Peptides against a protein of PDB entry 4Z63. Designs and how they scored, part 264

Target 1, 334 residues: chain A of PDB entry 4Z63
Amino acid sequence: LCLGMNDLTGNIPEDLFHLKRLNLLGIQENRLSGSLSREIRNLSSLVRLDVSWNLFSGEIPDVFDELPQLKFFLGQTNGFIGGIPKSLANSPSLNLLNLRNNSLSGRLMLNCTAMIALNSLDLGTNRFNGRLPENLPDCKRLKNVNLARNTFHGQVPESFKNFESLSYFSLSNSSLANISSALGILQHCKNLTTLVLTLNFHGEALPDDSSLHFEKLKVLVVANCRLTGSMPRWLSSSNELQLLDLSWNRLTGAIPSWIGDFKALFYLDLSNNSFTGEIPKSLTKLESLTSRNISVNEPSPDFPFFMKRNESARALQYNQIFGFPPTIELGHNN

## One batch from the design tools (peptide; made by RFdiffusion4, then SolubleMPNN)

Design b2_p26_2_s2 (from b2_p26_2, 11 letters changed)
Fold by OpenDDE base, seed 2:
Structure b2_p26_2_s2 (fold): chain B 334 residues (1-334), chain A 26 residues (1-26)
Amino acid sequence: as target 1 above (334 residues)
Amino acid sequence: TKTSNNDPSKVIIDLENSSWVSSVDL
């Protein structure tokens, strides 16, 4: 049943929960309000639940143990409060959980040993607090993780050295500290292609440790951290780099010539730093900017990137990184 | 001079569309 993209109001009619053969419930992009009924448990054949972009409130009902086929739960952009219900945090069937842009709170707890199918987790823009859950690497299929815009004080857990499934990771604006430790841990994530750490590590030094290595790193965004130091030499070994944003830091020294050796680098933002010297001539030789035909056939991340003109601006959604215009931004380095 | 955080020339890339506030905060 797909009723999305309407102006439907009120609650879901309780009689809808008698549809025991329903595999897909999509009621997204409406004005549905109130609590999500516990009677959703009666939808025992449900594979996809999309209640996103509504006015739902209250706690998410703890009924996901009665939904053994549920693979996709989309509840983003609602008013859900409380925590992730225990049955949801233990769901063995769930592949994708999107609860971004809610009012979920408390300590983030997932039973990753039970969540054997979880591959995508979007909990961005919530009120989660405490530390990052140390057991996230136990979610053995978890590839895409957005935890941005929560209040995860402290450091990246040491256990994340074992996060082999991790490919896309955003922790932007999550009150993280110790960038040296974070990078030292996350370099062990051999499948890490996208790392977003914007608005963390305020005033720390960007480590220039030649022992750091991110083999598969395609996207690095570490903007607005007020980071000190220079362009990190370790980054030169990330030969697959496509997007680099180090804007709005306090980075100094010259832009190194090796920045032009990245064959796939089509988006570079080093703006609003304190770089000095000449623009490397190698930047004019970036193949990605000279060749019209770089079909970056990358699988779209499960989570779109958002480009904003400022912290308060409406973000432009980019479902694919290659949707970004080819850009070299070196402005405001004076 | 560095631009302000509200400068329309400031590009911010994240995974968050924070322009949508929770309907509970309205």
Scores: peptide ipSAE 0.100, ipTM 0.650, DockQ to the pose 0.050
Fold by OpenDDE base, seed 5:
Structure b2_p26_2_s2 (fold): chain B 334 residues (1-334), chain A 26 residues (1-26)
Amino acid sequence: as target 1 above (334 residues)
Amino acid sequence: TKTSNNDPSKVIIDLENSSWVSSVDL
């Protein structure tokens, strides 16, 4: 049953919960309000639940133990409060959890040893506090993780050295500290292709440790951190790099010539730094900007990228990294 | 000034669409 993208108001009718054979409930993009009914437990055949983009409030009901087939729960952009309910945090069937842009609070706790199917987790823009969950790497299939815009103070856990499944990771604006430790840990994530760390590490030095290596790194975004230092030499070994944003930092020195050696680099933002010297001639030889035929079939993340011109502007959604226009931004370095 | 978070020239790449937050608080 798909009823999304309407002007439906009020609560879900109770009679809807009599549909015991229902595999898909999509009621997204409406004006549905009140609490999400506990009677959702009666939908025992449910595989996909999409309640996103509504006015739901209260706590998410603790009934996910009665939903043994549930693979997809989308609840983003609601007014949900409280924590992740225990039955949801222990769901062995769940593949994707999206609760982005809610008012969920407290310590983030997931039973990753029970959540054997979880591959995508979006909890961005909530009120989670405390530290990052040290057991997150125990979610052995967890590939895509957005935890941006929470208050995960402190450092990246040492346990994330073992986060082998991790491919897409955003921690933007999460009050993180110690970029040297974070990069030193995350370099062990051998499947990491996308790393977004914007609005963290305020005023720290970007490490120039040649021992750091990100083998599969395609996207690095570390903007607006007030980072000091220079262009990091370790990044030159990330031969698959496609997108680099280090804008709005305090980086100094020359832009190195090796930045033009990245065959796949099509988006470069180094703007609003304190770089000096000449623009490397190698940038004029970027194959990605000169060749028309970059057919890079990359797996899209389960969550889109957003580009904003400012914090108050509407974001442009990009479902694929290749949706970004080919860009070289070197402005405002004086 | 290089320090204004509200600079309209500031392109921010993120996984977050924060424009959605302001429409629910009204």
Scores: peptide ipSAE 0.087, ipTM 0.637, DockQ to the pose 0.049
Fold by OpenDDE base, seed 3:
Structure b2_p26_2_s2 (fold): chain B 334 residues (1-334), chain A 26 residues (1-26)
Amino acid sequence: as target 1 above (334 residues)
Amino acid sequence: TKTSNNDPSKVIIDLENSSWVSSVDL
């Protein structure tokens, strides 16, 4: 049953929850309000539940043990409060959980030992607090993780050295500290292609440790951290780099010539730093900017990227990184 | 505390499409 993208208001009729053969319920992009009924438990054949972009409030009902076939739960952009219900945090069937942009709070707790199928987790823009869950690497299929815009105090857990499944990771604006430790840990994530760490590590030094290596790194975004130091030498070994944003830091020194050696680099933002010297001539030779056919055949993450040009603008959604316009931003380096 | 982005000219690339909103952005 797909009723998404309408102007539906009020509550879901309780009689809808008697549809025991229903595999897909999509009611996204409406004005549905009130609590999400516990009677969703009666939808025992449910594979996909999409309640995203509504006015739902209250706690998410703890009934996911009665939904043994549920693979996809999308609840982003609602008013949900409380925590992740225990049955959801223990779901062995769940592949994707999206609860981005809700009012969920408390300590983030997932039973990764039970969540054997979880491959995508979006909990961005919530009110989770405390530390990052150390057991996330126990979610052995977890590839895509957005935890941005929460309040995770402290450092990236040491256990994330074992996060082999991790490919797309955002921790933007999560009150994290110790960038040196974070990068030192995350370099062990051998499948990591996208790393977003914007609005953390305030005033720290960007590590220039040549022992750091991110083999598969394609997207690095570490903007608005007030980071000190220079362009990190270790980044020159990330030959697959496609997007680099280090804007709004306090980085100094010259932009090194090796920045133009990245064959796939199509988006570079080094703006609003204190870089000095000449613009490397190698930047004028970036193959990605000269070739009309950037065939970036990469699997898109399960969640899109967003570009916001200013605070008042709506963010532009990009389902794929190659959807970003080819860009070199070097402005405001004084 | 979450760091505010107070510069209206700042370009932000993220996995987040908006600020904290509890309503349907029409």
Scores: peptide ipSAE 0.104, ipTM 0.628, DockQ to the pose 0.041
Fold by OpenDDE base, seed 1:
Structure b2_p26_2_s2 (fold): chain B 334 residues (1-334), chain A 26 residues (1-26)
Amino acid sequence: as target 1 above (334 residues)
Amino acid sequence: TKTSNNDPSKVIIDLENSSWVSSVDL
């Protein structure tokens, strides 16, 4: 049953929960309000539940043990409060959990040993506090993780050295500290392609340790951290780099010539730093900007990027990194 | 000179287009 993108109001009719053979319930993009009914437990055949973009409030009901076929739960952009229900945090069937842009709070706890199918986790823009869950690497299929805009004080856990499934990781604006430790840990994530660390590490030095290596790194975003230092030499070994944003830092020195050697680099933002010297002539030779035919058939990240021009502006959603316009931004380096 | 936080040239790439994000006092 798909009822998304309407002006439906009120609560879900209780009689809907008698549909025991229902595999898909999509009621997203409505004005549905109140609590999400516990009677969703009666939908024992449910594979996909999409309640996103509504006005739901209260706690998410702890009934996911009665939903043994549930693979997809989308609840983003609601008013949900409390924690992740225990039955949801233990779901062996769940492949994707999206609860972005809610008011969920407390410590983030997932039973990763039970969540054997979890591939994508979006918990961005919530009120989770404490530390990053050290056991996330135990979610052996977890590839895509957004934890941005939570209050995860401290450092990236050492256990994340073992996060071999991790491909896409955002920790933007999560009050993280110690960028040197974070990069030193995350370099061990052999499948890491996208790393977003914006609005963390306030005023720290960007490490220039040549021992750092990100083999599969395609997207690095470390904007608005007030980071000091220079363009990191270790980044030159990330030959698959497509997008680099180091804007709004305090980086100094010259822009190195190797920045133009990235064959796939189509988006470069080094703006609002303190870089000096000449613009490398190698930037004029970026194949991605000169050749129309770099159709990088990369799997779209399950989580869209948002480009926000100005803090007051509506962010533009980019479902794919390739949705970004080819850009070289070097402005405001004074 | 850094642009102001309200400069339309300020592009922030994030995963979060949250309408609920209180202005991060930058």
Scores: peptide ipSAE 0.095, ipTM 0.634, DockQ to the pose 0.044

Design b2_p26_2_s3 (from b2_p26_2, 10 letters changed)
Fold by OpenDDE base, seed 4:
Structure b2_p26_2_s3 (fold): chain B 334 residues (1-334), chain A 26 residues (1-26)
Amino acid sequence: as target 1 above (334 residues)
Amino acid sequence: TKTSNLDPKDVVIDLTNSSWVSSVDL
């Protein structure tokens, strides 16, 4: 049943929960309100539940033990409060959990040993506090993690050295500290392609440790951290780099010539730093800017990025990194 | 607050290779 993108109001009719053969319930993009009924437990054949973009409130019901086929739960952009229900945090069937832009709070707790199918976790823009869950690497299929805009004080857990499944990681604006430790840990994530750390590590030094290596790194966004130091030499070994944003830091020194050696680099923002010297002539050799058809046939990370052309412009959604216009931003340097 | 042109709000992890992606907050 798909009733998304309407002006439906009120709550879900209780009779809907008698549909024992229902595999898909999509009621997203409405004005549905109240608590999400615990009677969802009666939908024993449910594979996909999309209640996103509504006015739901209260706690998410603890009924997911009665939903053995549930693979997709989308609840983003609601007013949900409390924590992740125990049955949801233990779901062996769940592939995707999206609860972004809610009011979920407390410590983030997932039983990753039970969540054997979890590939995607979006909990961005919530009120989770405490530390990052040390057991996230036990989610052996967890590829994509958005925890941005929470309050995860402290450092990236040492256990994340073992996060082999991790490909996309956003921790933007999560009150993280110790960028040197974070990068030192996350370099062990052999599948890491996208790393977003904007609005963390305030005033720390960006490490220039030549022992750091991110082999598969395509996207690095570490903006608005007030980071000190220079362009890190270790980044030059990330030959697959496509997008680099280090804007709004306190980085100094010259922009290195190796920045132009990235064959796939199509977006570069180094603006609002304290870089000095000449603009590297190698930037004119960026194949991505000169060749019309860089069919970068590489699998785009499954994640939309948003770009604002100016402060007053609406952000443009890019469902693929390759959809970004070729961009070099070097403004507001010395 | 002066911010990157890449708003970290909107770094949406679209994890569905399936055509059934819910709309993302703009």
Scores: peptide ipSAE 0.032, ipTM 0.609, DockQ to the pose 0.043; fails the geometry check
Fold by OpenDDE base, seed 1:
Structure b2_p26_2_s3 (fold): chain B 334 residues (1-334), chain A 26 residues (1-26)
Amino acid sequence: as target 1 above (334 residues)
Amino acid sequence: TKTSNLDPKDVVIDLTNSSWVSSVDL
């Protein structure tokens, strides 16, 4: 049943929960309000539940133990409060959980040992607090993780050295500390292609440790950290780099010539730093900016970036990073 | 503006792979 993108109001009719053969319930992008009914438990054949972009409030019902086939739960952009229900945090069937842009709170706890199918987790823009869950690497299929805009004080857990499934990771604006430790840990994530760490590590030094290596890194965003130091030499080994944003830091020194050696680099923002010297001539040789025919291996379309072109504009959804216009921002350097 | 164009306020990682592109009201 797909009823998304309407002007439906009120609550879900109770009789809808009598549909025991229902595999897909999509009621996204409506004005549905009130609590999400516990009677969802009656939908024992449910594979996909999409309640996103509504006005739902209250706690998410703890009924997911009665939904043994549920693979997709989409609840982003609602007013949900409380934590992740225990039955949801233990779901062996769940592949994707999206609860971004809610009011979920407390300590983030997932039983990763039970969540054997979890591939994508979006909990960005919530009120989770405490530390990052050390057991996330136990979610052996977990590739995509957004935990941005929560209050995860402290450091990236050492256990994340074992997070081999991790491909896409956003921890932006989560009150993280120790960028050197974070990078030193996350470099062990052999499948990591996208790393977003903006608005953390305030005033720390960006490490220039040549021992750091991110082999598959395509996207690095570490903006607005007030980071000191220079362009890190270790980044030059990330030959697949497509997007680099180090804007709004306190980086100094010259922009190195190797920045133009990235064949796939189509978006570069080094603006609002303290870089000096000349613009490397190698930047004019960036194939991605000069050749329309670069078959850039797209990062998975599963990780759309939203770019706000101006403060008043809605963020444009870029389902693909290639949706970004080829950009070089070097403005506001001293 | 004191923020990147890729500020996390404006960078939403939608993991849903839904063919339904909703405009994220940030």
Scores: peptide ipSAE 0.024, ipTM 0.587, DockQ to the pose 0.045
Fold by OpenDDE base, seed 5:
Structure b2_p26_2_s3 (fold): chain B 334 residues (1-334), chain A 26 residues (1-26)
Amino acid sequence: as target 1 above (334 residues)
Amino acid sequence: TKTSNLDPKDVVIDLTNSSWVSSVDL
């Protein structure tokens, strides 16, 4: 049953919960309000539940033990409060959990040893506090993680050295500290392609340690951190780099010539730093800017990026990084 | 506050690569 993208109001009718054979319930993009009924437990055949973009409030009901086939739960952009219910945090069937842009709070706890199927987790823009969950790498299929805009404190856990499944990781604006430790840990994530760390590490030094290596890194976004230092030499070994944003830092020195050696680099933002010297001639030789036919067959991160053309403009949603226009921003380096 | 053009605020992370099949007109 798909009733998304309407002006439906009020609660879900109780009789809908009698549909014991229902595999898909999509009621997203409505004005549904009140609590999400515990009677969703009666939908024992449910594989996909989408309640996103509504006015739901209260706690998420702890009934997911009665939903043994549930693979997809989308609840983003609601007013949910409390924590992740225990039955959801222990779901062995769940592949995707999206609860972004809610009012969920407390310590983030997932039983990753039970969540054997979890591959995508979006908990961005909530009120989670405390530390990052050290057991997150025990989610052995977890590829895509958005934890941005929560109030995590401290450092990236040492256990994340073992996060082999991790491909996309966003921690933007999550009050994290110690960028040197974070990069030193995350370099061990051999499948890491996208790393977004914007609005963390306030005023720290960007490490220039040549021992750091990110083999599969395609996207690095570390903007608005007030980072000091220079363009990091370790980044020159990330030959697959496609997007680099280091804007709004305090980086100094010259823009190195090796930045033009990235064959796949199509988006570069180094704006609002303190770079000096000449623009490297190698930037004019970027194949991505000269060749129209970049067959980018690469899997885009499942997470869209938004690009603002102007500070006052609505951000353009790009579901694929490859949807970005080829861009070089070097402005405001005085 | 001046922010990166890639501000994840505006990122509607649609994790669903699943092409929702067309709305059957009810």
Scores: peptide ipSAE 0.046, ipTM 0.609, DockQ to the pose 0.029; fails the geometry check
Fold by OpenDDE base, seed 2:
Structure b2_p26_2_s3 (fold): chain B 334 residues (1-334), chain A 26 residues (1-26)
Amino acid sequence: as target 1 above (334 residues)
Amino acid sequence: TKTSNLDPKDVVIDLTNSSWVSSVDL
């Protein structure tokens, strides 16, 4: 049953929960309000539940033990409060959990040992506090993690060295500290292709440890951190780099010539730093900027990126990194 | 092992307050 993208108001009719053979319930993008009914438990055949973009409030009902086939739960952009229900945090069937842009609070707790199918987790823009959950690497299929815009404190857990499944990770604006530790840990994530750390590590030094290595790194975004130091030498070994944003930091020194050796680099933002010297001539030789034949064959991270082309413009959704216009931003340096 | 087809539409990386990315809470 798909009723999304309407102007439906009120609560879900209770009779809808008698549909025990229902596999797909989509009621997203409406004006549905009140609590999400616990009677969702009656939908024992449910595979996908989408209640996103509504006016739901209260706690998410603890009924997910009665939903043994549930793979997809989409609840983003609601007024949900409380924590993740215990039955949801223990779901062995769940592949994707999206609860972004809610009012969820407390310590983030997931039973990753039980969540054997979880591959995507979006909990961005919530009120989760405390530390990052150390047991996230126990979610052996967890590939995509957005924890941005939460009130996490402290450092990236040491256990994340074992996060082999991790490919896409956003921690932007989550009050994290110790960038040196974070990078030292996350370099062990051999499948990591996208790393977003914007608005963390305020005023720290960007490490220039040549022993750091991110083999598969395609996207690095570490903007608005007021980071000190220079362009990190370790980044030169990330031969697959496609997007680099280090804007709005306090980075100094020259832009190194190796920045032009990235064959796939199509987006570079080093603006609002304290870089000095000449623009490397190697930047003019970037094949991605000169050749129309960007070999589309590299799996771009399947993440929608939102780029504002103009401050007054609506952000455009790009489903592929290659959808971005080739860009070099070097403005507002010394 | 069937990799569950994550609908790429369901996965959002928050690139909030990068100079070029508006954090539209999608």
Scores: peptide ipSAE 0.013, ipTM 0.528, DockQ to the pose 0.105; fails the geometry check

